# Peptides against a protein of PDB entry 1EBD, part 6

Target 1, 138 residues: chain A of PDB entry 1EBD
Amino acid sequence: KASYEGKVAAEAIAGHPSAVDYVAIPAVVFSDPECASVGYFEQQAKDEGIDVIAAKFPFAANGRALALNDTDGFLKLVVRKEDGVIIGAQIIGPNASDMIAELGLAIEAGMTAEDIALTIHAHPTLGEIAMEAAEVAL

## One batch from the design tools (peptide; made by RFdiffusion4, then SolubleMPNN)

Design b1_p8_8_s1 (from b1_p8_8, 4 letters changed)
Fold by OpenDDE base, seed 4:
Structure b1_p8_8_s1 (fold): chain B 138 residues (1-138), chain A 8 residues (1-8)
Amino acid sequence: as target 1 above (138 residues)
Amino acid sequence: LPVVVRPV
């Protein structure tokens, strides 16, 4: 946030039009396992009256997580049921701090669970868990 | 202690 706001401020000082619009601000906790979140939690969406699908996939079912012997946790997608748009994501598990960036991009771009499910993820990777969770939301 | 990072 501050580095991004610093870029926007530098562009404004240079006489370029720049705006800060944040649909999704990621939050990361470098714990073991790592925790990452972007956009809505399922309960936050429900409290705002948004009908959501909460699609959850465990790292214990991910081939790369098994190969790393690091299978704790899960990915959760929070999908708006009306249009399939991803409005939030939570990751607890290996590499959650980096993997949240794909889901941050998806939320900022207004992508659907179908867009992620149809995106080819390299096999075997931790990132495939986003595709697997998106398939659960269809 | 876990480090809480917001985007800097």
Scores: peptide ipSAE 0.031, ipTM 0.507, DockQ to the pose 0.039
Fold by OpenDDE base, seed 5:
Structure b1_p8_8_s1 (fold): chain B 138 residues (1-138), chain A 8 residues (1-8)
Amino acid sequence: as target 1 above (138 residues)
Amino acid sequence: LPVVVRPV
């Protein structure tokens, strides 16, 4: 946030119109397992009256996580039911801190669960869990 | 202790 606000402030000082309108500010906790989040939590969307699908896929079902012997946690997508747009994501598990960037990009681009489900992920990777969670939302 | 890295 502050590094980004610093860039926006520098642009404003340079006489460029700068607006900060970001849906997807990532938050990371470097614990074991790692925790990452971007966009809406399921309850936040519900409290705002957004009808959502919470699509959850466990790392225990991911081939790379099994091969690493690191299968704790899950990925959750928060998908708006009206249009299938991804409005939030949470990851608890291996490489959550890096994996949240794909989902941050998807949210900022206004991508759907179908867009992620139709994206070929390399096998076996931890990243396949995003595709698998997107398929659960369809 | 988990290091909460909020994007600074």
Scores: peptide ipSAE 0.029, ipTM 0.508, DockQ to the pose 0.037
Fold by OpenDDE base, seed 2:
Order: sequence, then C-alpha cells, then structure tokens
Structure b1_p8_8_s1 (fold): chain B 138 residues (1-138), chain A 8 residues (1-8)
Amino acid sequence: as target 1 above (138 residues)
Amino acid sequence: LPVVVRPV
C-alpha cells in the first residue's frame, strides 16, 4: 500500500496520469504463522450480495509444508459463482506474505479459479496450495 | 501510459 501510493505520487509529480486503486491491495501480518489477505473476504462479498464459493486448502496436505515440518494454517479462495472469477484470498501459514502475490495478480487480471488450477506450479512448493485451492473451487 | 479504468 504505502510503496504503491508513493509511486502514484511520483507519477503525478512527473505529470503522468496515475490513480490509486484499492481493489487488490494486500494486507500482511508477519506473525508465526504469517497472515495475508487480498481482495474480498467471504463475508464482505456476501454483504454486497455476491454469491461466492469459499474454497479452502490446508497446509497440512501440502508436500512442501510437510517437508518443512510447518503445516499450520490454510489458504482460502473467494470465487464469484457466476463466472468463477477470483475476487479474494486469505492465507494463514508459512510464507503467506510471498504466496499472496500470485493471488493479488490473479484478482488484478480478473482470472478464474480454472486459470490458477490449470497453471503448472513447481513441485514441491507452498505455491501448489493456491492451485489445490483453485481445484476445490471448480 | 493509458489510464486503465476498471469497470466496477
């Protein structure tokens, strides 16, 4: 957020058209386990009348998390039922602060759960949890 | 750069 607002300010000073867009701004807490969120929470989408799928995949089912002996938490995708578009994500677990960037990109690009599910993730990685959660949303 | 206006 602050770094992005600083870039928008620099572009405005340079005479370039720039706007601050808050649709896919990540929020991160560097706790143990880490917490990250981008876009809608499931309840926020419901309060706006959006019909959503909340797809959840646990770190305990991921081969990399098992190999690291760090299996606490989960990834949740918030997917719009009408078109399968990803509108939010929440991660509690190891490296959640880095893992949220893929899902921020997916939301910013208007990608579907199918787009993530069909993306080849490296094995074994924590990133595969995003793919597995996307498969749960199909 | 073109301003990307996203439809809400």
Scores: peptide ipSAE 0.024, ipTM 0.392, DockQ to the pose 0.189
Fold by OpenDDE base, seed 3:
Structure b1_p8_8_s1 (fold): chain B 138 residues (1-138), chain A 8 residues (1-8)
Amino acid sequence: as target 1 above (138 residues)
Amino acid sequence: LPVVVRPV
C-alpha cells in the first residue's frame, strides 16, 4: 500500500494520470515456515455467497521442497466454481513471500485454474506447486 | 516474533 501510494503521488506531482488500484494486495509473514496470502480466503468468499473450490497441495509432494528438506505446509487456491477463475491464494511453506506474486498476477489478470495448470513450470521448482494445486481444482 | 510485512 504505502510504496504503491508513494508512486501514485510522485506520478500525480509529475502531471501524469495515475490511479490507486488495490486489486490482489499481498500479505506476508516472514515466519518459519513463511506465510503469504492474496485475494479471498475460502471463508470470506463463502460469507459473500460465492460458491468456491478450495484446492490444496502439500509441499511434502513437491520435488524441490523434498530436495531442500523443507516440506512443511501447503499451497491453497480459492477458485470460483461458476467460471474456474482464481479469486484467492494462500501459501504456508518455503519461499511463500516470493511465490505469492505469480498468484497475485493470476488474480489481477482474471486467470482460471486451467490457465495455471496448462502453464509449464520448470522442474524441479517450488513454483510447480501452483500447477499441482490448479490441477486439483479441475 | 515473525515480522508482518505489508509490501504495499
Scores: peptide ipSAE 0.029, ipTM 0.514, DockQ to the pose 0.040; fails the geometry check

Design b1_p8_8_s2 (from b1_p8_8, 3 letters changed)
Fold by OpenDDE base, seed 3:
Structure b1_p8_8_s2 (fold): chain B 138 residues (1-138), chain A 8 residues (1-8)
Amino acid sequence: as target 1 above (138 residues)
Amino acid sequence: LPVVERPV
């Protein structure tokens, strides 16, 4: 956020139009394991009266995480039941800080769990866990 | 989550 706001401030000083309003601002903690989040948590969606599916897949079932011997944690998708649209995601595990960007893009674009489930991910990668969690939401 | 570092 602060790095992006710094770019917008520089563009505004240069006389360029710049918009600061994205729905999906990521939050990251560089711990071991890493923690990342974008959009709604499951409880925040419920407190607003949104009916959601919380789809969860563990890194212990991911082929790349097994090959790295780093299998702690999970990915969680928060999916709106009415239309299958992804409204939030949380990652605890290896490379969570970088992997949250795919899910931030999916939320900003209004993508569904089906859109991610039908997207071919390279094998074996940590990124396949997004596809596996999307399949759990169908 | 406790925010320890903000890259954003």
Scores: peptide ipSAE 0.024, ipTM 0.557, DockQ to the pose 0.043; fails the geometry check
Fold by OpenDDE base, seed 2:
Structure b1_p8_8_s2 (fold): chain B 138 residues (1-138), chain A 8 residues (1-8)
Amino acid sequence: as target 1 above (138 residues)
Amino acid sequence: LPVVERPV
C-alpha cells in the first residue's frame, strides 16, 4: 500500500496518468508461521451476497514444505462460484509473504482457479500449494 | 470492496 501510493504520487508529479487502485492490496504479518492475505475473506464475500468456493490446501501435503521440515498451515482460495474467478486468498505458513504475490496478480488480472491449476509450477516448491488449492476449487 | 466485474 504505502510503496504503491508513493509510486502513484511520483508518477503524478512527473505528469504521468496514475491512479490508486485498492482491489488487491496484500496484508502480511511476518510471524512464525507467516500470515498473508489478499482480496476477500470467505465471510466478507458471503456478507456481500457472493456465492463462493473456499478451497483449502495444507502445507503438510507439499513436498517442499516436507523437505524443509516446515509443514504448519495452509493456503485458502476464495473463488466466485458463478465464473470460477479468484477474488481472495489467505496463506498461513512458511514464505506466505512471498507466495501471496502470485495470488495478488491472479486477482488483479481476473484469473480463474482453472488458470492457476493449468499453470506449471516448479517442482518441488511452496508455490505448488497455490496450484493444488486451485485444483481443489474446480 | 467493489467487485469489479471484469469480463472473463
Scores: peptide ipSAE 0.024, ipTM 0.435, DockQ to the pose 0.126
Fold by OpenDDE base, seed 5:
Structure b1_p8_8_s2 (fold): chain B 138 residues (1-138), chain A 8 residues (1-8)
Amino acid sequence: as target 1 above (138 residues)
Amino acid sequence: LPVVERPV
């Protein structure tokens, strides 16, 4: 956030219109386990009257997480029911700080849960949990 | 409490 605000400020000083309303500003906490979020939380979407699917997949069911002996937490997708568009994601678990970037990209691109479910993820990886959570949303 | 490093 601060690094991005610094870039926007530099662009504004340079006389460029610094107008990009990002839907997906990531929030990361480098804890053990790591916590990351982008876009809507399930409750925020509901409070705005958005009908959502909350698709959740646990790291305890991920082959890479098992191989690392780091299986705490989950990935959650917040998917708009009307069109299947991903509007939020939360990760608690291994490498959540890096893994949130894929989901940030998906939200900014207006991707669906189907788009992620049909994306081939390398096996075994932690990233497969995004695909598995997307399949839960279908 | 876990050490929270905030990304700068």
Scores: peptide ipSAE 0.029, ipTM 0.617, DockQ to the pose 0.030
Fold by OpenDDE base, seed 1:
Order: structure tokens, then C-alpha cells, then sequence
Structure b1_p8_8_s2 (fold): chain B 138 residues (1-138), chain A 8 residues (1-8)
């Protein structure tokens, strides 16, 4: 956040058009397993009256996580039912701190669960869990 | 304790 605000400030000082706009600010906890979140939690969306699908996929079903013997946790997508737009994501598991960036991009771009489900992920990767969770949301 | 890094 402050690093991004610092870039916007530097661009403004340089006479470039720049704005601070944030739809999705990631939050990370470097625990074992790692925890990451971006956008809405399922309960936050419900408390605001947003009808959501909470699509959850476990790392225990991910081929790369199995190969790494690191299968604790899950990915959760929070998808708005009206239009299928991803409004939040949570990851507890291996590489959650880096994997949240794909979902941050998807939320900032206004992507749907279908957009992620139709995106080819390399096999076998931890990242495939985003595709698998998106398929659960369809 | 794991440090909560928010990307600042």
C-alpha cells in the first residue's frame, strides 16, 4: 500500500497522471501454513447483503501439493452470484503469499469464476487450485 | 509469531 502510494506520489511529482485506486488490498500472514486474503470474506459480503457463492478447494486434492507432501489448507473464492464476478479470495496453504497475486489481479480486473476456470494453468502446479475452486463456483 | 505483512 505505502509502496504503491509512494509510486503514485513520485509519478504526480514527475507530472504524470496517476491515481491511488484500490479494489483489492492483499493481506498475508507468513505462518506455516501461510495465510493470504484479498477482497471480501464470505461473511463480510453477506453482512453487506451480497448474495455469494463460497467455492472451496482443498490442497489435499492438488497434484503439486501431494507431490510436495504439503497438503494442509485450501483456497476459497467468494463469487457474487448475480454475475459470477470474483469479489474475494482466501488461501491457507503452501505458497499462499505468492498465489494470492493471481486472485488479486482477477478481482482488480473484475473477472468471473468462469474466466479463471477457462484459464489454462500449468500441470502440476499449486496455482491449479485457483482453477479448481473456480470450477466449483460454476 | 508470524509477522503480518500487509503490502505497504
Amino acid sequence: as target 1 above (138 residues)
Amino acid sequence: LPVVERPV
Scores: peptide ipSAE 0.032, ipTM 0.571, DockQ to the pose 0.039; fails the geometry check

## One batch from the design tools (peptide; made by RFdiffusion4, then SolubleMPNN)

Design b1_p9_1_s1 (from b1_p9_1, 6 letters changed)
Fold by OpenDDE base, seed 4:
Structure b1_p9_1_s1 (fold): chain B 138 residues (1-138), chain A 9 residues (1-9)
Amino acid sequence: as target 1 above (138 residues)
Amino acid sequence: KEEALEKIR
């Protein structure tokens, strides 16, 4: 956010029109475990009257997390039931600060849980947890 | 753990 707002401000000062019409701004806390979020929380979507699927997959079931001995936490996808579009994601666990970018891209592009589920993730990686959570949402 | 994420909003 702040780094991007700095670029937008620099472009605006340079006389370039820069609209920050982002659907999702990632939020990250570099704790142990790391915490990251982008887009809607499940309760936020419900409070706005959006019918959602909350698909949750634990790092304890991820092969790379097991190999790293860092299995605390989970990934949660917030998927709109009407069309399967991903509207939010939360990660607590290893590399959450970096992994949130894939989900930010998916949200900004209007991708579905099916789009992620059909995307081949390398094995074993932490990133596979996004695919596994997407499969839970189908 | 989820309650910690709600504080990041």
Scores: peptide ipSAE 0.052, ipTM 0.734, DockQ to the pose 0.032
Fold by OpenDDE base, seed 2:
Parts: sequence; C-alpha cells; structure tokens
Structure b1_p9_1_s1 (fold): chain B 138 residues (1-138), chain A 9 residues (1-9)
Amino acid sequence: as target 1 above (138 residues)
Amino acid sequence: KEEALEKIR
C-alpha cells in the first residue's frame, strides 16, 4: 500500500494520471508463520449480503510444505457463488507474503476459481495451494 | 489462526 501510494504520488507530480482505488490491496504480517490477506474476508462478504464459498486448503496437504518441514497454516479463498469470481484470499503459512500476489492479481483481473484451478502450477511448490483451494471451491 | 487473520483485516 504505502509503496504504491508513493508511486501514484510521484506519477501525479510528474503530470501522469494515476488511480489509487484498487479492489485488492494486500495486507501482510511477517510473523512465523506469515499472514497475508487480499480482498474480502468471508464474514465481510456475508455482512454485505454476498453469498460466498469459503474454500480452505491446509499447508500440511502440500508436497512442498512437507518437503520444507513447514506445514502450519492454510489458504482460504473467498469465492462469490453467483459467478465463481474470487473476491478475497487469506493465507497463514510459509511464504504467505509472496503467495498472496497471485491471488491479488486474480482478484484485480476478475478471475474465477475455475481460472486458478485450470492454471498449471509448478510441482512441487507452495503455489499449488492456491490451485488446490480453487479446486475445493468448484 | 483465524484470529491472526482478524488482526490484518
């Protein structure tokens, strides 16, 4: 957020039009395990009257997390039931701070859980957790 | 774990 706002301010000063209003501003806490979020939380979507699927996939079921001996946590996708569009994601686990970027891209692009599920992820990677959570949402 | 996510909401 702050780094992005700084770029927008610099571009505006340079006479370039720049918009600050993004749907998907990531939030990260560099704890052990790391925490990351982008877009809607499940309860936030429900409070706004959005019917959602909350799909969870645990790090303990991921081959890369097992190989790293770091299996604490999960990824949660928040998917709008009407059209399958991803509207939020939350991650607690190793590399959550980097893993959130794919999901931020998906939300900003208006992608569905199907789009992520049909995207081939490299094996074995922590990134496959996003694909597996998307499959759970289908 | 979910309580840790509420801190970043």
Scores: peptide ipSAE 0.050, ipTM 0.726, DockQ to the pose 0.031
Fold by OpenDDE base, seed 5:
Structure b1_p9_1_s1 (fold): chain B 138 residues (1-138), chain A 9 residues (1-9)
Amino acid sequence: as target 1 above (138 residues)
Amino acid sequence: KEEALEKIR
């Protein structure tokens, strides 16, 4: 956010058109476990009258997380029921700060849970949890 | 754990 706002401000001062309205700004807390979020929380979507599926997958069921002995937390996808579009994601767990970027890309691109579920993730990886959560949303 | 996400909101 702050770095992006700084870039937008610099572009505006330079007389360049500053118009990229992003759908999603990631938020990260570098705690143990790490916490990351992008787009809608489930309750925010509900408060706006969006009918959503909250698909949750635990790191305790992820092969890489097991191999790392770091199985605390989960990934949650917030999926709009009307069209299956991913509108939010939250991660608590290993590498959440980096893993949120895939889901930020998916949201900005207007991807569906099916798009993520049909994307081959390397096995075993932490990133595979996004695919598993997307399958839960189908 | 969900309470930690509410702090990021």
Scores: peptide ipSAE 0.049, ipTM 0.724, DockQ to the pose 0.031
Fold by OpenDDE base, seed 3:
Order: sequence, then C-alpha cells, then structure tokens
Structure b1_p9_1_s1 (fold): chain B 138 residues (1-138), chain A 9 residues (1-9)
Amino acid sequence: as target 1 above (138 residues)
Amino acid sequence: KEEALEKIR
C-alpha cells in the first residue's frame, strides 16, 4: 500500500494520470506463520447480505508443505454462491505473503472458483493449495 | 489463528 501510494504520488507530480482504483488491496503480516488477506472476510460478506461459501484447505494436506515440514495453517476462499465468483481470500501458512497475489489477481479479474480449480498448478507446490481450496468450493 | 487474521482486517 504505502509503496504504491508513493508511486501514484510521483506519477501525479509528474503530470501523469494515476488511478488508485484497486478493489482488492492485500494485507500481510510477516509473522510465523505468515498471515495474508485480500478482499472480503466471510463475516464481512455475510454482514453485507452476500450468501457465501467459505472453502478452507489445510497446509497439512499440501504435498509441498509436508516436504518442507511447514504445515501450520490453511487457505480460505470466500466465494459468492450465486455465481461462484471469488470475492475474498485468507492465508495463514508458509509463503502466504507471496501466495496472496494469485488470489488478488483472481478477485480483480472476477474469476470463479471453477477457473482456479481448472488451472493447472505445478506439483508439488504451495500454490497448489489454491486449486485444492477451489475444488472444495464446487 | 483466526484471531491473527483479525489483526490484518
């Protein structure tokens, strides 16, 4: 956020049109385990009257997390039930700070859980957990 | 764990 706001300010000072129009701003805490979020939390969506599926998959079931001996936490997708569109994601676990970017892109593009479930992820990777959580939402 | 996500909300 702050680095992006600094870039936008520099572009505005230089007389370039700059849009700060991100719908999905990621939030990260570099704890152990790492925490990351983008878009809606499940309760925020419910408080707005959005009917959602909260699809959760544990790192303890991810092949790369097992190989790294770093299996604490989970990925959660917040999926709108009406159309299957991903409106939020939360990650607690290994590489959460980098993995949140895929889900930020999916939310900004208006992608569905099916779109992620049908995307081939490299095996074994931590990123494969996004596909596994998307399959839970179907 | 879920309480850690509330810190980034």
Scores: peptide ipSAE 0.050, ipTM 0.733, DockQ to the pose 0.031

Design b1_p9_1_s2 (from b1_p9_1, 6 letters changed)
Fold by OpenDDE base, seed 5:
Structure b1_p9_1_s2 (fold): chain B 138 residues (1-138), chain A 9 residues (1-9)
Amino acid sequence: as target 1 above (138 residues)
Amino acid sequence: KEEALEKIK
């Protein structure tokens, strides 16, 4: 956020038109395990009257996480029930800080859980957990 | 674990 706002400010100072309009801002805590979030939390969506599916998949069921002996946590997708569009994601677990970027891209692009579920993820990878959570949302 | 997510807000 701050880095993005810095670019916008620099462009504005240079006399260029600048607009800050984003759907999702990632947030990361570099703890052990790492925590990351982008877009809506489930309760935030509900508080705004959005009917959502919260699809959760544990790292304990991910082949790469098992191989790494790092299986704490989960990935959660917050999916708008009406159209299947991903509006939020949370990750607690290995590489959460980097893995959130795929989901940030998906949210900004207006992708659905089906789009991610039908995207081939390499096996075995931590990234597969996004696909697995997306399948839960279907 | 969900308490850790509340700290990200």
Scores: peptide ipSAE 0.035, ipTM 0.693, DockQ to the pose 0.031
Fold by OpenDDE base, seed 2:
Structure b1_p9_1_s2 (fold): chain B 138 residues (1-138), chain A 9 residues (1-9)
Amino acid sequence: as target 1 above (138 residues)
Amino acid sequence: KEEALEKIK
């Protein structure tokens, strides 16, 4: 967010039209384990009257996480039931700060859980956790 | 663990 706002400010100072878009801004905490979030939390969606599926997949079920001996945490997808569109994601686990970028892209593009589930992820990777969580949402 | 996510909000 701050880096993006700084870029927008620099563009404005340079005389270029620019706007800060607050849609799907990622939030990251570089703790151990790392924490990342983008878009809606499940309860926020419910409080706004959005009927959602919360699909959760644990790092302990991922081959790469097992190989790294770093299996704490989970990924949660928040999927709108009406159309299957991903509206939020939360990650607690190794590399959450990098893994959130794929999900931020998916939310910004209006992708569905099916789109992510049908995207082949390299094996074995932590990225497969997003695919597995998307399959849970189907 | 979910309580850690509440701190990111």
Scores: peptide ipSAE 0.033, ipTM 0.682, DockQ to the pose 0.031
Fold by OpenDDE base, seed 4:
Structure b1_p9_1_s2 (fold): chain B 138 residues (1-138), chain A 9 residues (1-9)
Amino acid sequence: as target 1 above (138 residues)
Amino acid sequence: KEEALEKIK
C-alpha cells in the first residue's frame, strides 16, 4: 500500500494522472502462518448489501502444502453472487504473501470465479488452492 | 485466525 501510494504520488508530481484504487490493494502480515487479504471481506460485502458466496478451501487438502508439511489455514474467495465476480480474497497459510497477487490481479481485472477455475494451475503447487476455492464458488 | 485477518485492513 505505502509503496504504491508513493508511486502514485511520484507520478502525480511528474504531471501524470494517477489514482489509488483501494479495491485491490493487498494487506499482508508476515506471521507464521502468513496472512494476506485483498478486496472485500465477506462481512464488509454483506454490510454494503452485496450478496456474496464465500468459498473456502483448506491448505490441508492441498498437495503442495502436504508435501511441505505446512497445512495450517485456508484460502477464502468472496464472490459476488449476481455475476460471479471475485471481489475479495483472504489467505492464511504458506506463501500467502505471494499468492495474494494472483487474486489481486483477478479482482483488478474484474474476473469471475469461473475464470480462475478454468485456469490450469501447475501440480502440485500452493497456487492450486485458488483454483480449488474457485471451483467451490461455482 | 480470520478475526486477526479482518483487523489487517
Scores: peptide ipSAE 0.036, ipTM 0.692, DockQ to the pose 0.032
Fold by OpenDDE base, seed 3:
Structure b1_p9_1_s2 (fold): chain B 138 residues (1-138), chain A 9 residues (1-9)
Amino acid sequence: as target 1 above (138 residues)
Amino acid sequence: KEEALEKIK
């Protein structure tokens, strides 16, 4: 957020028009394991009266995580039941800080769990867990 | 672990 706000400010000072309405700002903690989030948490969606599916998949079932001997944690998708649109995501595990970007893109584009489930991910990769969690939501 | 994530936002 702060880095992006710095770019917008620099462009405005230079006399360039800068208008970007971002909806999904990621939050990251570089702990061990790493933690990342974007969009709604499940309880936040429920508190706003949104009917959601919370689809969870563990890193212990991911082939790349097993090969790295780093299988703690999970990925969670928060999916709106009415239309299948992804409205939030949380990751605890290896490379969560980078992996959250795919899900941030999906939320900003208004993609569904089906869109992610039908996207081919390279095997074996940590990112493949997003596809596996999306399949749980279907 | 989920409780730790809720504290980040």
Scores: peptide ipSAE 0.036, ipTM 0.693, DockQ to the pose 0.031

Design b1_p9_1_s3 (from b1_p9_1, 5 letters changed)
Fold by OpenDDE base, seed 2:
Structure b1_p9_1_s3 (fold): chain B 138 residues (1-138), chain A 9 residues (1-9)
Amino acid sequence: as target 1 above (138 residues)
Amino acid sequence: KQEALEKIQ
């Protein structure tokens, strides 16, 4: 957010048309474990009357997390039931601060859980958790 | 530990 707003301000000062888009702003806490979020939380979507699937996959079931001996936490996808579009994601676990970028891209692009489930992730990686959570949403 | 992480959600 702050770095993006700073870039928009620099572009505006340079005389270029620029706008701050607030659709999918990631929030990150560099704790142990790391916490990251983008888009809707499940309860926020429900409070707005959006019918959602909350798909959750634990780091303890991921081969890379096991190999790192860092298996605390989970990834959650918030998927709109009407069309399968991903509208939010939350990650608590190792590298959550970097892993949130894929899900931010998916939300901004209007991708579905099926789009992520059909995307081959390298094995073994923490990124496979996004694919596995997307499969849970199907 | 897992239940405590689920409460951060």
Scores: peptide ipSAE 0.020, ipTM 0.570, DockQ to the pose 0.027
Fold by OpenDDE base, seed 3:
Structure b1_p9_1_s3 (fold): chain B 138 residues (1-138), chain A 9 residues (1-9)
Amino acid sequence: as target 1 above (138 residues)
Amino acid sequence: KQEALEKIQ
């Protein structure tokens, strides 16, 4: 947020038109394990009357997390039931701070859980857990 | 550990 707002302010001062309408701002905590979130939490969606699927996959079932001996946590997708669109994501686990960027892109583009499930992820990677969680939502 | 992490988010 702050770094991006600083870039927009510099462009505006330079006389360039800048439009900022971002829907999904990532939040990161560099703890052990790391915590990252983008878009809706499951309860926030429910409180707004959105019918959602909470699809969850554990790092204990991820091949790269096992090879790193770092298997604490999970990835959660918040998927709107009406159309399968991803409206939120949460990651607790290894490299959550970088892995949240893929899911931020998916939310901003209006992608579905099927779009992520059909995207080939490299094996074995931590990022492969996004595909596994998307398959749980189908 | 996992149940404690599930209560944080």
Scores: peptide ipSAE 0.018, ipTM 0.588, DockQ to the pose 0.027
Fold by OpenDDE base, seed 5:
Structure b1_p9_1_s3 (fold): chain B 138 residues (1-138), chain A 9 residues (1-9)
Amino acid sequence: as target 1 above (138 residues)
Amino acid sequence: KQEALEKIQ
């Protein structure tokens, strides 16, 4: 957010067209475990009247997390039920701060849970949990 | 721990 706003402000000061359209703004807390979010939380979507599927997959079931002995937390996808479009994601667990970027890209691109579920993730990786959570949403 | 993390979300 702040870095992006700084870029937009610099472009505006330079006399360039500046538009700020935010579809998804990532938020990260560098705790142990790390916490990351992008787009809607499940409750926020419900409060706006969006019918959603909350698909959750635990790091305790992820092969890489097991191999790292770091299995705390989960990934959650917030999927719009009408069309399967991902509108939010939250990660609590190992590498959450970096892993949120894939889901931020998916949200900005208007991708579905099916798009992620059909994307080959390397095995075993932490990133594979996004695919597993997407499969839960189908 | 998992249940506590789920309550923070």
Scores: peptide ipSAE 0.019, ipTM 0.581, DockQ to the pose 0.027
Fold by OpenDDE base, seed 4:
Structure b1_p9_1_s3 (fold): chain B 138 residues (1-138), chain A 9 residues (1-9)
Amino acid sequence: as target 1 above (138 residues)
Amino acid sequence: KQEALEKIQ
């Protein structure tokens, strides 16, 4: 957030049109486990009258998390039910701080859960949990 | 632990 806002401010001072879209700005807490979020929480979407699917997949079912002996938490996708577009994601677990970037990209690009589910993720990886959560949303 | 993490979201 702050680094991106600083870039937008520098671009504006340089006379370039730039905007901060707060929809795809990640929030990260470097706790144990790590916490990351981008876009809508499920309740925020509901409070705005958006009908959503909350698709959740646990790190306890992820092959890489098992191999690391770090299986706490989950990935949650918040998917708009009308069109399958991903509007939010939350990760609690190993490497959540880096893994949120894929989902930030997906939200910013207006991608669907199907787009992620059809993207081949390397096996075994932590990132594969995004594909597994996307399959739950279908 | 998992139930406590679910309440953060």
Scores: peptide ipSAE 0.019, ipTM 0.589, DockQ to the pose 0.027

